# Peptides against a protein of PDB entry 1EBD, part 20

Target 1, 138 residues: chain A of PDB entry 1EBD
Amino acid sequence: KASYEGKVAAEAIAGHPSAVDYVAIPAVVFSDPECASVGYFEQQAKDEGIDVIAAKFPFAANGRALALNDTDGFLKLVVRKEDGVIIGAQIIGPNASDMIAELGLAIEAGMTAEDIALTIHAHPTLGEIAMEAAEVAL

## One batch from the design tools (peptide; aimed at target 1 V23 A109)

Design b2_p17_7_s3 (made by RFdiffusion4, then SolubleMPNN; its pose is not in this set)
Fold by OpenDDE base, seed 2:
Structure b2_p17_7_s3 (fold): chain B 138 residues (1-138), chain A 17 residues (1-17)
Amino acid sequence: as target 1 above (138 residues)
Amino acid sequence: MERKEEARRELLERRRK
C-alpha cells in the first residue's frame, strides 16, 4: 500500500496522469510464522452478505513444508459461491509474505478457484498449497 | 480427479470464448 501510494504520488509530482486504483491490498506481519492477507476475510464477506466457501489447506500436508521442517499454519481461500471468483486469501506459515502475491494477482484479475487449481505449481514448493486450497474450493 | 477434469473442461471453454 504505502509504496504503491508513494509511486502514484511521485508520478503525479512528475506531471504524469496517475490514480490509486487497486482492488486487493496485501497486509503482512513478519512474525514466526509469517501472516499475510489480501482481499476479504471469510467473516467480512459474510457480514456484507456474500455467500462464500472458505477453503483451507495446511502446511503440514505440503511436501516442501515437511522437507523444511516448517509446517505450522495454513492457506485459506475465500471464494464467492455464485461464480467461484476468489475474493480473499489468508496465509499463516513459511514464506506467507511472498506467497500472498500470487493470490493478490488472482483477486485483481478476477480469477476463479478453478483457474488456480488448474495452474501447475513447481514440485515440491510451498506455492502448491494455493493449488491444493483451490482444489478444496471446487 | 473428476472435479479437476470438469474444471479443466470449463476453463478451456472460457478461454475459447
Scores: peptide ipSAE 0.023, ipTM 0.601, DockQ to the pose 0.041
OpenDDE base, seeds 1, 3, 4, 5: peptide ipSAE 0.023, 0.018, 0.017, 0.020; ipTM 0.574, 0.511, 0.555, 0.551; seeds 3, 4 fail the geometry check

Design b2_p17_8 (made by RFdiffusion4)
Pose (drawn by RFdiffusion4):
Structure b2_p17_8 (pose): chain A 138 residues (1-138), chain P 17 residues (1-17)
Amino acid sequence: as target 1 above (138 residues)
Amino acid sequence: RVDRAVAQAAIEALAAL
């Protein structure tokens, strides 16, 4: 957040019509099962007065997570029911800090569960859980 | 915010890892 604004400030000073414009910022916590979040939590969304569905997919089902032998965790997609647009995501499990980037790019650009679900991911990887979660969302 | 086409391409790149 600081670095982004740093650029916006210098650009505004120079005359560039720069402004602060992002839909979300990811936050990561390096706990044992590292966790990452971006966008709305399921509760924040409905407290905001939004009809949102949430899809939750476990690492226990993913093959790479079984190979890593760290199966405690999940990925959650908070999706606007009215248009399938993803507005928040939460990952708890190995490499959540890296997996968060995909869901983050999707939120910033206003992509749908289908957009992600129709994207072929690597197998066997953890990043693909997002594919399976969006499939669940659909 | 991110251009949608750029985001899609970036996501495909990440999905391939």

Design b2_p17_8_s1 (made by RFdiffusion4, then SolubleMPNN; from b2_p17_8, 9 letters changed)
Fold by OpenDDE base, seed 2:
Structure b2_p17_8_s1 (fold): chain B 138 residues (1-138), chain A 17 residues (1-17)
Amino acid sequence: as target 1 above (138 residues)
Amino acid sequence: SVPREEALAKIKELAAR
């Protein structure tokens, strides 16, 4: 957040208008398990009257998480039903702090759950859980 | 800011809903 705000400020000072869009600003807690969030939580979207699909996939079903013996938690996608656009994501589990970046990119770019589901993820990786959750949202 | 335990709890709470 601070780095992003710093870039926006620098761009503004340089005469380049830039908007601070906090939708794609990740929040990370480096706990055990790690926690990361970007965009809307399901309930926040509902409170704003957005009809959403909440797609949840557990790390216990991820091959890499099993291989690492670190299967606590899940990935959750918050997908707008109207157009399938990803508007939020939460990750509680291994490498959540890094994995949130893919979903931050997806949200910033206005990608759909289908876009993520059709993206080939390397096997076996923790990142495959994003693809699996996206498939659940379809 | 350093992530606080409170922030962790809130993310877990909101994600569990």
Scores: peptide ipSAE 0.112, ipTM 0.707, DockQ to the pose 0.032
OpenDDE base, seeds 1, 3, 4, 5: peptide ipSAE 0.054, 0.054, 0.046, 0.072; ipTM 0.683, 0.683, 0.678, 0.691

Design b2_p17_8_s2 (made by RFdiffusion4, then SolubleMPNN; from b2_p17_8, 8 letters changed)
Fold by OpenDDE base, seed 5:
Formats: C-alpha cells, sequence, structure tokens
Structure b2_p17_8_s2 (fold): chain B 138 residues (1-138), chain A 17 residues (1-17)
C-alpha cells in the first residue's frame, strides 16, 4: 500500500520540483467561471509517456448546477490506464476552487477512478460531478 | 486569480475544453 502510494506520489511529483515534495499542489483561478487544477494535465501525462483516460463530465448534467442556474464548464479526471489511478484533475465551473480539494486528496491517497465512483456523494450537490466523471473513466 | 505560472497557463486553456 505504501509502495503504491509512493509510486503514484513519485510520478505526480516528477512534474513539480518543490522544496517540500507534496504530491499534488492545487492551482486556482478565481474567475467566472472558476478554474482549478491538481496533478497532471492530460497532455502533460501523454508527453511523459503515461497512457491516460481523460474522463469529462459537464456541469450542465449536474442537478445542483441546474438548480443554481450555473452550468458552464466541466470536471475532467486524468486517469492512468495501467491501474486506474487518478493522477490529475481539472474543474472549470461553479465552486471549482473548493471542489478541487476532494480530488487533491484522492491523488495524494493514490485513489482510483473506481474509488471515487463508488463513493456516495450527497444528492443534489456539485460534488456529485466527481463521482460522475469517475464513472466515465470506467 | 492565482498567477502561479500564469495559473498553469490559465488551467491549460480551460482544460483543453
Amino acid sequence: as target 1 above (138 residues)
Amino acid sequence: AVDREEALARIRELAAR
């Protein structure tokens, strides 16, 4: 378990020389729509020779986003095909700045898309979009 | 807005859409 987490960590860190080796440092843009990222971008992973699935789910299909009348954008998961591990995530849309934390946690913990897909999210919430995107990756 | 590496190129041009 620790070795698996360590491998995921090392691969996620390979793109970031930090003075403190955090696996995933989030980036957030407070704009309209909000934008957030943690871990790998899809093309970055491909450029490093990682075979990935980019799983995308739109806020327009999220019940809470519809209720809020704020449906622009999507969540994208970057999932390593070898083992289903989430190595990156991007959110463009409502509450992206806060929602990125769940995905940061998932990456730090070496979680798979299946782990998130099987995690019950409250209904209706914006957070369900992480589960929905994870299901797309399966 | 965070300008860390231009917020990672504005979240890689809005996650490449």
Scores: peptide ipSAE 0.610, ipTM 0.893, DockQ to the pose 0.034
OpenDDE base, seeds 1, 2, 3, 4: peptide ipSAE 0.587, 0.032, 0.606, 0.565; ipTM 0.890, 0.653, 0.895, 0.886

Design b2_p17_8_s3 (made by RFdiffusion4, then SolubleMPNN; from b2_p17_8, 8 letters changed)
Fold by OpenDDE base, seed 5:
Structure b2_p17_8_s3 (fold): chain B 138 residues (1-138), chain A 17 residues (1-17)
Amino acid sequence: as target 1 above (138 residues)
Amino acid sequence: SVDREEALARIRELAAR
């Protein structure tokens, strides 16, 4: 039951957006490093009985971050194991406040980690970290 | 800033690392 309810909640996020559902609304902290989130946190999903993969990729492994000498932090995708749908994302690091928008779009559209992994991102960019994290989830 | 619900608890303590 709890697992089913969690699934329905996650699917609702990925499906029809509701004006009452705040899960898909991004949150941003403008600090150093910047922090941003949209959708589920890993533990939140687990607490709701959703079986998830938390795929994490560090900015220290991102070519653009290295070039900018701004490599602190990571991107985390919260991916539902059943179908690979992205139900949450967090970014701690450079340009987090802007990069969260791509992941918000992905969640609202019900995209999978595979969809993001197969999306070509320009190289070298900070944004390609989303693709890298998605690959980790596969 | 850290407003909305403490920016969701400071982005859940920096994504729980």
Scores: peptide ipSAE 0.615, ipTM 0.905, DockQ to the pose 0.035
OpenDDE base, seeds 1, 2, 3, 4: peptide ipSAE 0.593, 0.030, 0.597, 0.559; ipTM 0.906, 0.629, 0.906, 0.904

Design b2_p17_8_s4 (made by RFdiffusion4, then SolubleMPNN; from b2_p17_8, 8 letters changed)
Fold by OpenDDE base, seed 3:
Structure b2_p17_8_s4 (fold): chain B 138 residues (1-138), chain A 17 residues (1-17)
Amino acid sequence: as target 1 above (138 residues)
Amino acid sequence: SVDREEALAKIKELAAR
């Protein structure tokens, strides 16, 4: 079931059936703050008629970001309401360029917000924000 | 490519905030 859901999610992200296996391609801007995205944007999903949850968590509430005095921005998960599958993610903030890879993996694997919420992240880390955003989506 | 369409319109104008 999970594998099938992952395939359906990947096909949806591609926008059309194809013989080619579609992969979510990340985009990164090395600005201050850094910006990164993979998969659907919230409005893009809505425009395609996908009912989504946009789960947002701020770096200002992340323990590592506070310790680093670098708390600008947030992580956003775009979660399909039908099945809880993550179909997109955006990060505006510290280490966004590296942190997007975890979420890219989750999207390609057809993981749900619950899967990430139940994944233990080291404390305190910037990456822990993915778990926090996933909890918001539940 | 990571750099595409101006990083997807500056990450859809900073993830629509």
Scores: peptide ipSAE 0.542, ipTM 0.893, DockQ to the pose 0.035
OpenDDE base, seeds 1, 2, 4, 5: peptide ipSAE 0.511, 0.483, 0.457, 0.542; ipTM 0.885, 0.875, 0.869, 0.892

## One batch from the design tools (peptide; aimed at target 1 D83 E108 A109 D115)

Design b2_p18_1 (made by RFdiffusion4; failed a check: too like the target's own chain)
Pose (drawn by RFdiffusion4):
Structure b2_p18_1 (pose): chain A 138 residues (1-138), chain P 18 residues (1-18)
Amino acid sequence: as target 1 above (138 residues)
Amino acid sequence: AAEAIAAAREAVAERRAA
């Protein structure tokens, strides 16, 4: 957040019509099962007065997670029921800090569960759980 | 990166409008 604003400030000083414009910022915690979050949590969304559905997919079902032998974790998609637009995501499990980038880019651009579900992911990887979660969302 | 996000938003918005 600081670096982004740093650029916005210098650009505004120079005359560039720069402004702060992002839909979300990812936050990561390097706990044992590292966790990452971006956008709304399922509860925050409804408390905001939004009809959102949530899809939760476990690492216990993903093949790479079984190979890593760390199966405690999940990925959750908070999706606006009215248009399938993803507004928040939460990943708890191995490499959540890296996997968060895909869901983050999707939120910033205003993509849908279908957008992600129709994207072929690598197999066997962890990042593909997002594919299977969006499939669950649909 | 900000420009890339802006372009991505425009593309997604145009696709959804169409």

Design b2_p18_1_s1 (made by RFdiffusion4, then SolubleMPNN; from b2_p18_1, 9 letters changed)
Fold by OpenDDE base, seed 5:
Parts: structure tokens; C-alpha cells; sequence
Structure b2_p18_1_s1 (fold): chain B 138 residues (1-138), chain A 18 residues (1-18)
């Protein structure tokens, strides 16, 4: 957030029109396992009266996580029931700090669970878990 | 892969129609 805002400010000073216009700000905790979040948590959405699906998929069922012997945790998608749009995501597990970027992109672009589910993910990869969680939301 | 995509699409469309 701060670095992005700094870039916008620098561009504005340089005479280039720019605006801070983001929907989701990622948050990462570099623990073991890593924790990452972007957009709504399930309870936050519910508190605001948004009807959501919380689609969860465990790393214990991910082929790459199994191969790495690092299967703790899960990925959770928070999906708005009305239109299937992804409004939040949480990851606890291997490489969560980097994996959250795909989901941040999806949220900023207004993508649906269908969009992720139908996107080809390489097998076996940790990132494939996003596709699996999206399928759960269908 | 292609068959799975078709199944998923059908599921999504059915949900949207309901």
C-alpha cells in the first residue's frame, strides 16, 4: 500500500495523472506457515450483509504440497453468492505470501470463481489450489 | 481436461439459470 501510494504521488509530481484506486490490499505475515489475506474475510462480508460462499481447500490435498511434505493449512475463497464474484481470499500454508498475488489480481479484476476454476493451472503446483477452491465454490 | 471444463461450465450455467 505505502509503496503504491508513493508511486502514485511521484507520478503526480512528475505531471502524470494517476490515482489510488484499489479494491483490495494484501496483508502478509511471514510466519511458518505463512499467512496471507486479501479482500474480505468471511465474517466481514457477513457483518456487512453480503451473502457469501466460503470455499476452502486444504494443502493436504494439493499434489505439490504433498511432494514438498508441507501440507499444513488451506486456501479459502470468499465468493459473493449473487454473482459468483470473488471478494476475498485467505491462505495459510506454503508460499502464501506469493500465492496471494493471483487472488489479489482476481479480486481487482472482478473475476468469478468460474474464471479461476476454468483457468489452466500447471500440475502439480501450489497455485493449483486456487483452482481447486474455486471449483468448491461452484 | 476438456471434459472437466465442459462439466464445470454446465454446472455454472445450471446455477445461473436457477
Amino acid sequence: as target 1 above (138 residues)
Amino acid sequence: RREEIARLRALVEARRAA
Scores: peptide ipSAE 0.022, ipTM 0.556, DockQ to the pose 0.040
OpenDDE base, seeds 1, 2, 3, 4: peptide ipSAE 0.018, 0.018, 0.021, 0.021; ipTM 0.497, 0.483, 0.415, 0.543

Design b2_p18_1_s2 (made by RFdiffusion4, then SolubleMPNN; from b2_p18_1, 6 letters changed)
Fold by OpenDDE base, seed 1:
Structure b2_p18_1_s2 (fold): chain B 138 residues (1-138), chain A 18 residues (1-18)
Amino acid sequence: as target 1 above (138 residues)
Amino acid sequence: ERAAIAALRAAVAARRAA
């Protein structure tokens, strides 16, 4: 957020038309395992009256995580039921701090769980867990 | 604010579909 706002401010000073226009701000904790979140948590969506699917996939079932012997945690997608649009994501596990960026992009672009499920992810990678969680939401 | 974010997400999805 602050870094992005700094860029917008610099562009404004330089005379470029720029505005702070984002839907979701990522939050990261660089613990072991790492924690990352973007958009809605499941309970936040429910409290707002949004009907959601919480699609969860464990790192223990991810081929790359198994190969790295780092299988603690999971990825959760928060998907709006009415249209399949991804409105939030949480990751606890290996490389969560970087992996959250894919999901931030998906949310900002208004992507659906189907969009991620149909995106080819390299095998074996940690990133495949997003595809697997998206498939759970279908 | 969260309601505004939800509405914006829906609008982005609609624009992407169009």
Scores: peptide ipSAE 0.025, ipTM 0.573, DockQ to the pose 0.209
OpenDDE base, seeds 2, 3, 4, 5: peptide ipSAE 0.023, 0.020, 0.019, 0.023; ipTM 0.517, 0.446, 0.515, 0.516

Design b2_p18_1_s3 (made by RFdiffusion4, then SolubleMPNN; from b2_p18_1, 7 letters changed)
Fold by OpenDDE base, seed 5:
Structure b2_p18_1_s3 (fold): chain B 138 residues (1-138), chain A 18 residues (1-18)
Amino acid sequence: as target 1 above (138 residues)
Amino acid sequence: DAAALAALRAAVAARRLA
């Protein structure tokens, strides 16, 4: 957030048309395992009356995580049932701090679980877990 | 702050892709 706002401010000072426009702000904790979140948590969506699917996939079932012997945690997608739009994501596990960026992009773009499920991810990668969780949401 | 967070949540909830 602050870095993005600083960039927009610098562009405005330079005389370029710019605006701060964001839908979701990522939050990262560089713990072991790492924790990352963007958009809604499942309970937050429910408390606001949004009917959601919480699709969870474990790193223990990810081929790259197995190969790295680092299988703690999971990815969770929070998907609005009405239209399949991703409104939140949480990652606890290897590389969560970087992997949250894909899901932040998906939320900002208004993408669906189907959009991610139909996106080919490189095999084997940790990133495939986003595709796997999206398939669970279908 | 709480108001800014609520505004972001509302924006996320309203997002649609056509």
Scores: peptide ipSAE 0.023, ipTM 0.520, DockQ to the pose 0.066
OpenDDE base, seeds 1, 2, 3, 4: peptide ipSAE 0.021, 0.022, 0.020, 0.015; ipTM 0.558, 0.562, 0.487, 0.470

Design b2_p18_1_s4 (made by RFdiffusion4, then SolubleMPNN; from b2_p18_1, 6 letters changed)
Fold by OpenDDE base, seed 3:
Structure b2_p18_1_s4 (fold): chain B 138 residues (1-138), chain A 18 residues (1-18)
Amino acid sequence: as target 1 above (138 residues)
Amino acid sequence: DRALIAALREAVAARRAA
């Protein structure tokens, strides 16, 4: 957030039109396992009256996580039922701190679960878990 | 952070339950 705001300020000083428009701000806890979140939590969406699908996929079912012997946790997508748009994501598990960026991009771009499900992820990778969770949401 | 903590606890509990 602060870095993004700094960039906007620099652009304004340079005479370039720019605006702060936040859709999703990532939060990361570098614990073991790592925790990361962006956008809505399921309950937050429900509290606002948004009908959502919470699509969850475990690292225990991810080939790369198995190969690394690091299978604790899961990825959860929060998907708006009305249009399939991803409005939040949570990751507990290996490399969550880096993997959250893909989902932040998806939310900022207004992507759907279908968009991620149809995006080929390299096999085997931890990143495949995003694709798997997106398939659950379909 | 409360939600993240809850999610972590859920993940750990699921593992421990085998």
Scores: peptide ipSAE 0.025, ipTM 0.542, DockQ to the pose 0.021
OpenDDE base, seeds 1, 2, 4, 5: peptide ipSAE 0.022, 0.012, 0.016, 0.016; ipTM 0.558, 0.386, 0.373, 0.396

Design b2_p18_2 (made by RFdiffusion4)
Pose (drawn by RFdiffusion4):
Structure b2_p18_2 (pose): chain A 138 residues (1-138), chain P 18 residues (1-18)
Amino acid sequence: as target 1 above (138 residues)
Amino acid sequence: AAFAAARAANAARRAAEA
């Protein structure tokens, strides 16, 4: 957040019509099962008065997670029911800090569960759980 | 700027598919 604003400030000073414009910022915590979050949590969304569905997919089902032998974790998609637009995501499990980037780019650009579900991911990887979760969302 | 452009492209795509 600081670096982004740093650029916005210098650009505004120079005359560039810069402004602060992002839909979300990811936060990561390097706990044992590292966790990452971006956008709304399922509860924040409905407390905001939004009809959102949530899809939760476990690492216990993913093949790479079994190979890593760390199966405690999940990925959650908070999706606006009215248009399938993803507005929040939460990952708890190995490499959540890296996997968060895909869901983050999707939120910032206003993509849908289908947009992600129709994207072929690598197999066997963890990042593909997002594919399977969006499939669950659909 | 990249995200503004991506948002605009996606909004246009969604409108076309509606």

Design b2_p18_2_s1 (made by RFdiffusion4, then SolubleMPNN; from b2_p18_2, 7 letters changed)
Fold by OpenDDE base, seed 5:
Structure b2_p18_2_s1 (fold): chain B 138 residues (1-138), chain A 18 residues (1-18)
Amino acid sequence: as target 1 above (138 residues)
Amino acid sequence: DALRAARAAQAARRALRE
């Protein structure tokens, strides 16, 4: 947030048109395990009257997480039921702080769970958990 | 299956972006 707002301010000072979009700003806590979030939490969507699927996949079922002996936590996708659009994501687990960027991109681009489920992820990687959670949402 | 239906939907979305 603050770094992005600083960039917008610098662009405005340079005479370039700039806008701040708050739709998909990531939040990260560098704990052990790491925590990351972007877009809606499941409860926030429900409080706004959005009918959602909360698709959850555990790191304990991810081959790379097993190989790293770091299997605590999960990835959760918050998917709008009407059209399958991803509106939020949460990660608790290994490399959550970096992995949230893929999901931020997906939300900003208006992607669906199907778009991630049909994206080839390298095997074995932590990133496969996004694909697995997307398959749960189908 | 769900993935076959998803592929058809994805192809339709790609066509809308072109």
Scores: peptide ipSAE 0.031, ipTM 0.622, DockQ to the pose 0.062
OpenDDE base, seeds 1, 2, 3, 4: peptide ipSAE 0.022, 0.026, 0.019, 0.019; ipTM 0.581, 0.623, 0.536, 0.552

Design b2_p18_2_s2 (made by RFdiffusion4, then SolubleMPNN; from b2_p18_2, 6 letters changed)
Fold by OpenDDE base, seed 4:
Structure b2_p18_2_s2 (fold): chain B 138 residues (1-138), chain A 18 residues (1-18)
Amino acid sequence: as target 1 above (138 residues)
Amino acid sequence: DALREARAAMAARRAARA
């Protein structure tokens, strides 16, 4: 966020009109477990009248998380029911700070839960949890 | 500006998928 805002500010100072804003600005808390979020929270979407699917998958069911003995938390996808487009994601768990980038990309590109569900994720990885949550949203 | 153009292109692609 701050880095992006700095780039926009630099463009403004240079006399350029404001560029198109990003839809997906990640927020990360480097706690234990890590917390990461991008786009809408489920309740925010509902408060704005967006009909959503909240697809949640626990790290306790992720093979890599089990192997690491670090299974606390979950990934949640917030998916717009109308078209299956991912509009938000939250991760509480191992490597959340890095894993959120995939979901940020998905939101910026207007990807659907199906797009992620049909993308092969390496096995075993923590990142597979995104695919698993996407499958829940189908 | 390449960054501005890239942002606009991303927005256009997102809109096309929606």
Scores: peptide ipSAE 0.231, ipTM 0.820, DockQ to the pose 0.202
OpenDDE base, seeds 1, 2, 3, 5: peptide ipSAE 0.158, 0.225, 0.084, 0.129; ipTM 0.769, 0.810, 0.698, 0.737

Design b2_p18_2_s3 (made by RFdiffusion4, then SolubleMPNN; from b2_p18_2, 15 letters changed)
Fold by OpenDDE base, seed 5:
Parts: structure tokens; C-alpha cells; sequence
Structure b2_p18_2_s3 (fold): chain B 138 residues (1-138), chain A 18 residues (1-18)
């Protein structure tokens, strides 16, 4: 967030239009466990009158997290019911700060939960949790 | 306790993004 805001400001000062207006700006807290978010939170979507599915999957059910003995937390997808499009994601858990980037890309591209559910993730990886959460949303 | 703290931080992020 801060880096993006700094870039936009620098471009404006230099007299150049900001070339990229991102729909989804990630936010990260580098704690243990890490926290990351992009797009809508469930309650924000509801407050705006968007009918959503909040699909949650725990790291305790992820094979890689178990192997690492780092199973605290979850991934949550916020999916618009009308068309299945992913409009937000939150991660509390291992590698959340890096894992949020995939979901940011999915939101920017207008992908659905089905798109992620059908995307093969390597086994066993932490990244599989995104696929698992997407399957919950179907 | 660790998970509780993580949830608290996530809620703080939610408030900042509203």
C-alpha cells in the first residue's frame, strides 16, 4: 500500500498521469502469524449491498502447513453470488504476505471461484489453500 | 493467543480499508 501510494504520488509530481488504477491494493501485517488482505472484506461487501459468499479454509487442513508445523489461521475468499467473481481475500497464516499476490491478480483479472478451483496447484503447497477455499465457494 | 492476535490485526486492517 505505502509503496503504491508513493509511486502514484511521485508520478503525479513528475507531471505524468498514473498509468495504473488498481482495483485491488493489498495490505500486509508482518506479524506471526502474518496477516494479508486484498479487495473487499465480507462485512464491507454486505454494507454496500453486495450479496457474497465468504468461503473459509483453515491451514490446519493444508498438507504443507501440517508438514511445516505451522497450521494457525485460515484463508477467506469473498465471492459475489451473482456471478461467482472473487472480490476480496484475507489470509492469516504462513506466508500470507506473499500468497496474497495470487489473489490480488485473480481479483484484478475478474476471475471466479471456479477459475481458481480449476487451477492446479502443486501438492503439497501452502498455495493449495486458495484452491480449497475456492471449492468451498462453489 | 497467537491466532487471537492475528485476528485482531486483521480487524484493524478492515477498519482502515473502510
Amino acid sequence: as target 1 above (138 residues)
Amino acid sequence: DELREARRRMEELRRLRE
Scores: peptide ipSAE 0.030, ipTM 0.632, DockQ to the pose 0.024
OpenDDE base, seeds 1, 2, 3, 4: peptide ipSAE 0.027, 0.028, 0.027, 0.028; ipTM 0.597, 0.627, 0.605, 0.621

Design b2_p18_2_s4 (made by RFdiffusion4, then SolubleMPNN; from b2_p18_2, 9 letters changed)
Fold by OpenDDE base, seed 5:
Structure b2_p18_2_s4 (fold): chain B 138 residues (1-138), chain A 18 residues (1-18)
Amino acid sequence: as target 1 above (138 residues)
Amino acid sequence: DELREARARQAALRAARA
């Protein structure tokens, strides 16, 4: 966040249109397993009156995670029921700190669960868990 | 919808940068 805000400030000083106006600020904890989050948690969305689907997929069912013998945790998508738009994501598991970036992008771009479900993810990768979770939301 | 409004602002900002 601070790094990006610095970039925005530099752009503004240079005379470019710029503002800090982003919805999806990632939060990462480099624990074991790693934890990452972006956008809404399920309960936060509910507290704000947003009707959501919480779609969860475990790393224990991910081929790459199995191959790495690192299968703890899950990926969760928080999807607005009205239009299928992804409004949050949480990852607990291997490489969560890097994997959250895809979901941050998806949220900022206003993508739906269908958009991710229909995106081809390489096999076998940890990243394909996002596709699997998106399919759960459909 | 705050999310929709934020996305609209983001889109406008991106367009202005181009």
Scores: peptide ipSAE 0.020, ipTM 0.547, DockQ to the pose 0.073
OpenDDE base, seeds 1, 2, 3, 4: peptide ipSAE 0.017, 0.017, 0.018, 0.018; ipTM 0.514, 0.504, 0.451, 0.554; seed 3 fails the geometry check

Design b2_p18_3 (made by RFdiffusion4)
Pose (drawn by RFdiffusion4):
Structure b2_p18_3 (pose): chain A 138 residues (1-138), chain P 18 residues (1-18)
Amino acid sequence: as target 1 above (138 residues)
Amino acid sequence: AEAVVAMIEAGKANRRPA
């Protein structure tokens, strides 16, 4: 957040019509099962008066997570029911800090669960859980 | 921090209209 604004400030000073414009910023916590979040939590979304569906997919079902032998965790997609647009995501589990980037890019650009579900992911990887979760969302 | 900024800029550049 600080670095982004740093650029916006210098650009505005120089005459560039720069402005602060992002839909979300990811936050990561390096706990044992590291966790990452971006966008709305399922509750915040409804409290905001938004009809959102949430898809939750477990690492216990992913093959790579079984190989890593760390199966405690999940990925959650908060999706606007009215248009399938993803507005929040939460990952708890190995490499959540890295996996969060894909869901983050999707939120910033305004992509849908289908956009992600129709994207072939690597197998066997953790990042593909996002694929399976969006499949669940659909 | 740079990766987040890049992500925001990429998202903004490819952002779909509501």

Design b2_p18_3_s1 (made by RFdiffusion4, then SolubleMPNN; from b2_p18_3, 8 letters changed)
Fold by OpenDDE base, seed 1:
Structure b2_p18_3_s1 (fold): chain B 138 residues (1-138), chain A 18 residues (1-18)
Amino acid sequence: as target 1 above (138 residues)
Amino acid sequence: DDEVVELIEKGRANRRPE
């Protein structure tokens, strides 16, 4: 976030039109396990009156996580029921800090859970958990 | 989030020397 704001400021100083856009800004905590979030939390969406599906998939069911013996946590997708659009994601677990980028891209692009579910992920990878969670949301 | 706190504390415990 700070880096993004710095870029916007630098562009403005350079005379380029730019504005801070806070949509889909990732938040990462490099704890053990790592935590990452982008977009809406489930409760935030509900508080705003958005009807959502919270689709959760555990790392304990992910083949790569099992192979790494690092299975604590989960991925959660927050999906708007009206149109299936992903509006938020949270990851607690291995490589969450990097994996959140896929979901950030999905949110920025206005992708649906179906879009992610139909995206083939390499096997076995931690990233497959996004596909699995998207399938739960269908 | 209580679940996050629990998981973080578990991870911290795993890093502590035996």
Scores: peptide ipSAE 0.022, ipTM 0.517, DockQ to the pose 0.020
OpenDDE base, seeds 2, 3, 4, 5: peptide ipSAE 0.021, 0.019, 0.019, 0.018; ipTM 0.519, 0.529, 0.517, 0.523; seed 5 fails the geometry check

Design b2_p18_3_s2 (made by RFdiffusion4, then SolubleMPNN; from b2_p18_3, 8 letters changed)
Fold by OpenDDE base, seed 4:
Structure b2_p18_3_s2 (fold): chain B 138 residues (1-138), chain A 18 residues (1-18)
Amino acid sequence: as target 1 above (138 residues)
Amino acid sequence: DDRVVALIEQGRANRRAP
């Protein structure tokens, strides 16, 4: 957010049109465990009258998280039920700050839970939890 | 809300075809 706002301000000062309205601005807290979010929270979507599937997968079931002995938390996908489009994601757990970028890309591209579920993730990786959460949304 | 969805989709369309 702040770095993007700084870029937009610099472009405006330089007389360039701010040409990129991002739909999905990530928010990250570098705590232990890390917290990351992009797009809608489940409750925000519901408050706006969007029917959603909240697909949640725990790091305790992720092979890489087990191998790292860091299994606290989960990934949650917020999926629009009508068409399976990903509209939000939350991660609490190991490497959440970096892993949120895949889901930011998915939201910005208009991807579905099926698109993520059909994407081969390397085994075992923390990123594989995005695929597992997407499979829960199907 | 279908209007919020439409704004999201319009934002995506604008990035694909500015």
Scores: peptide ipSAE 0.022, ipTM 0.433, DockQ to the pose 0.090
OpenDDE base, seeds 1, 2, 3, 5: peptide ipSAE 0.019, 0.021, 0.016, 0.019; ipTM 0.448, 0.455, 0.346, 0.410

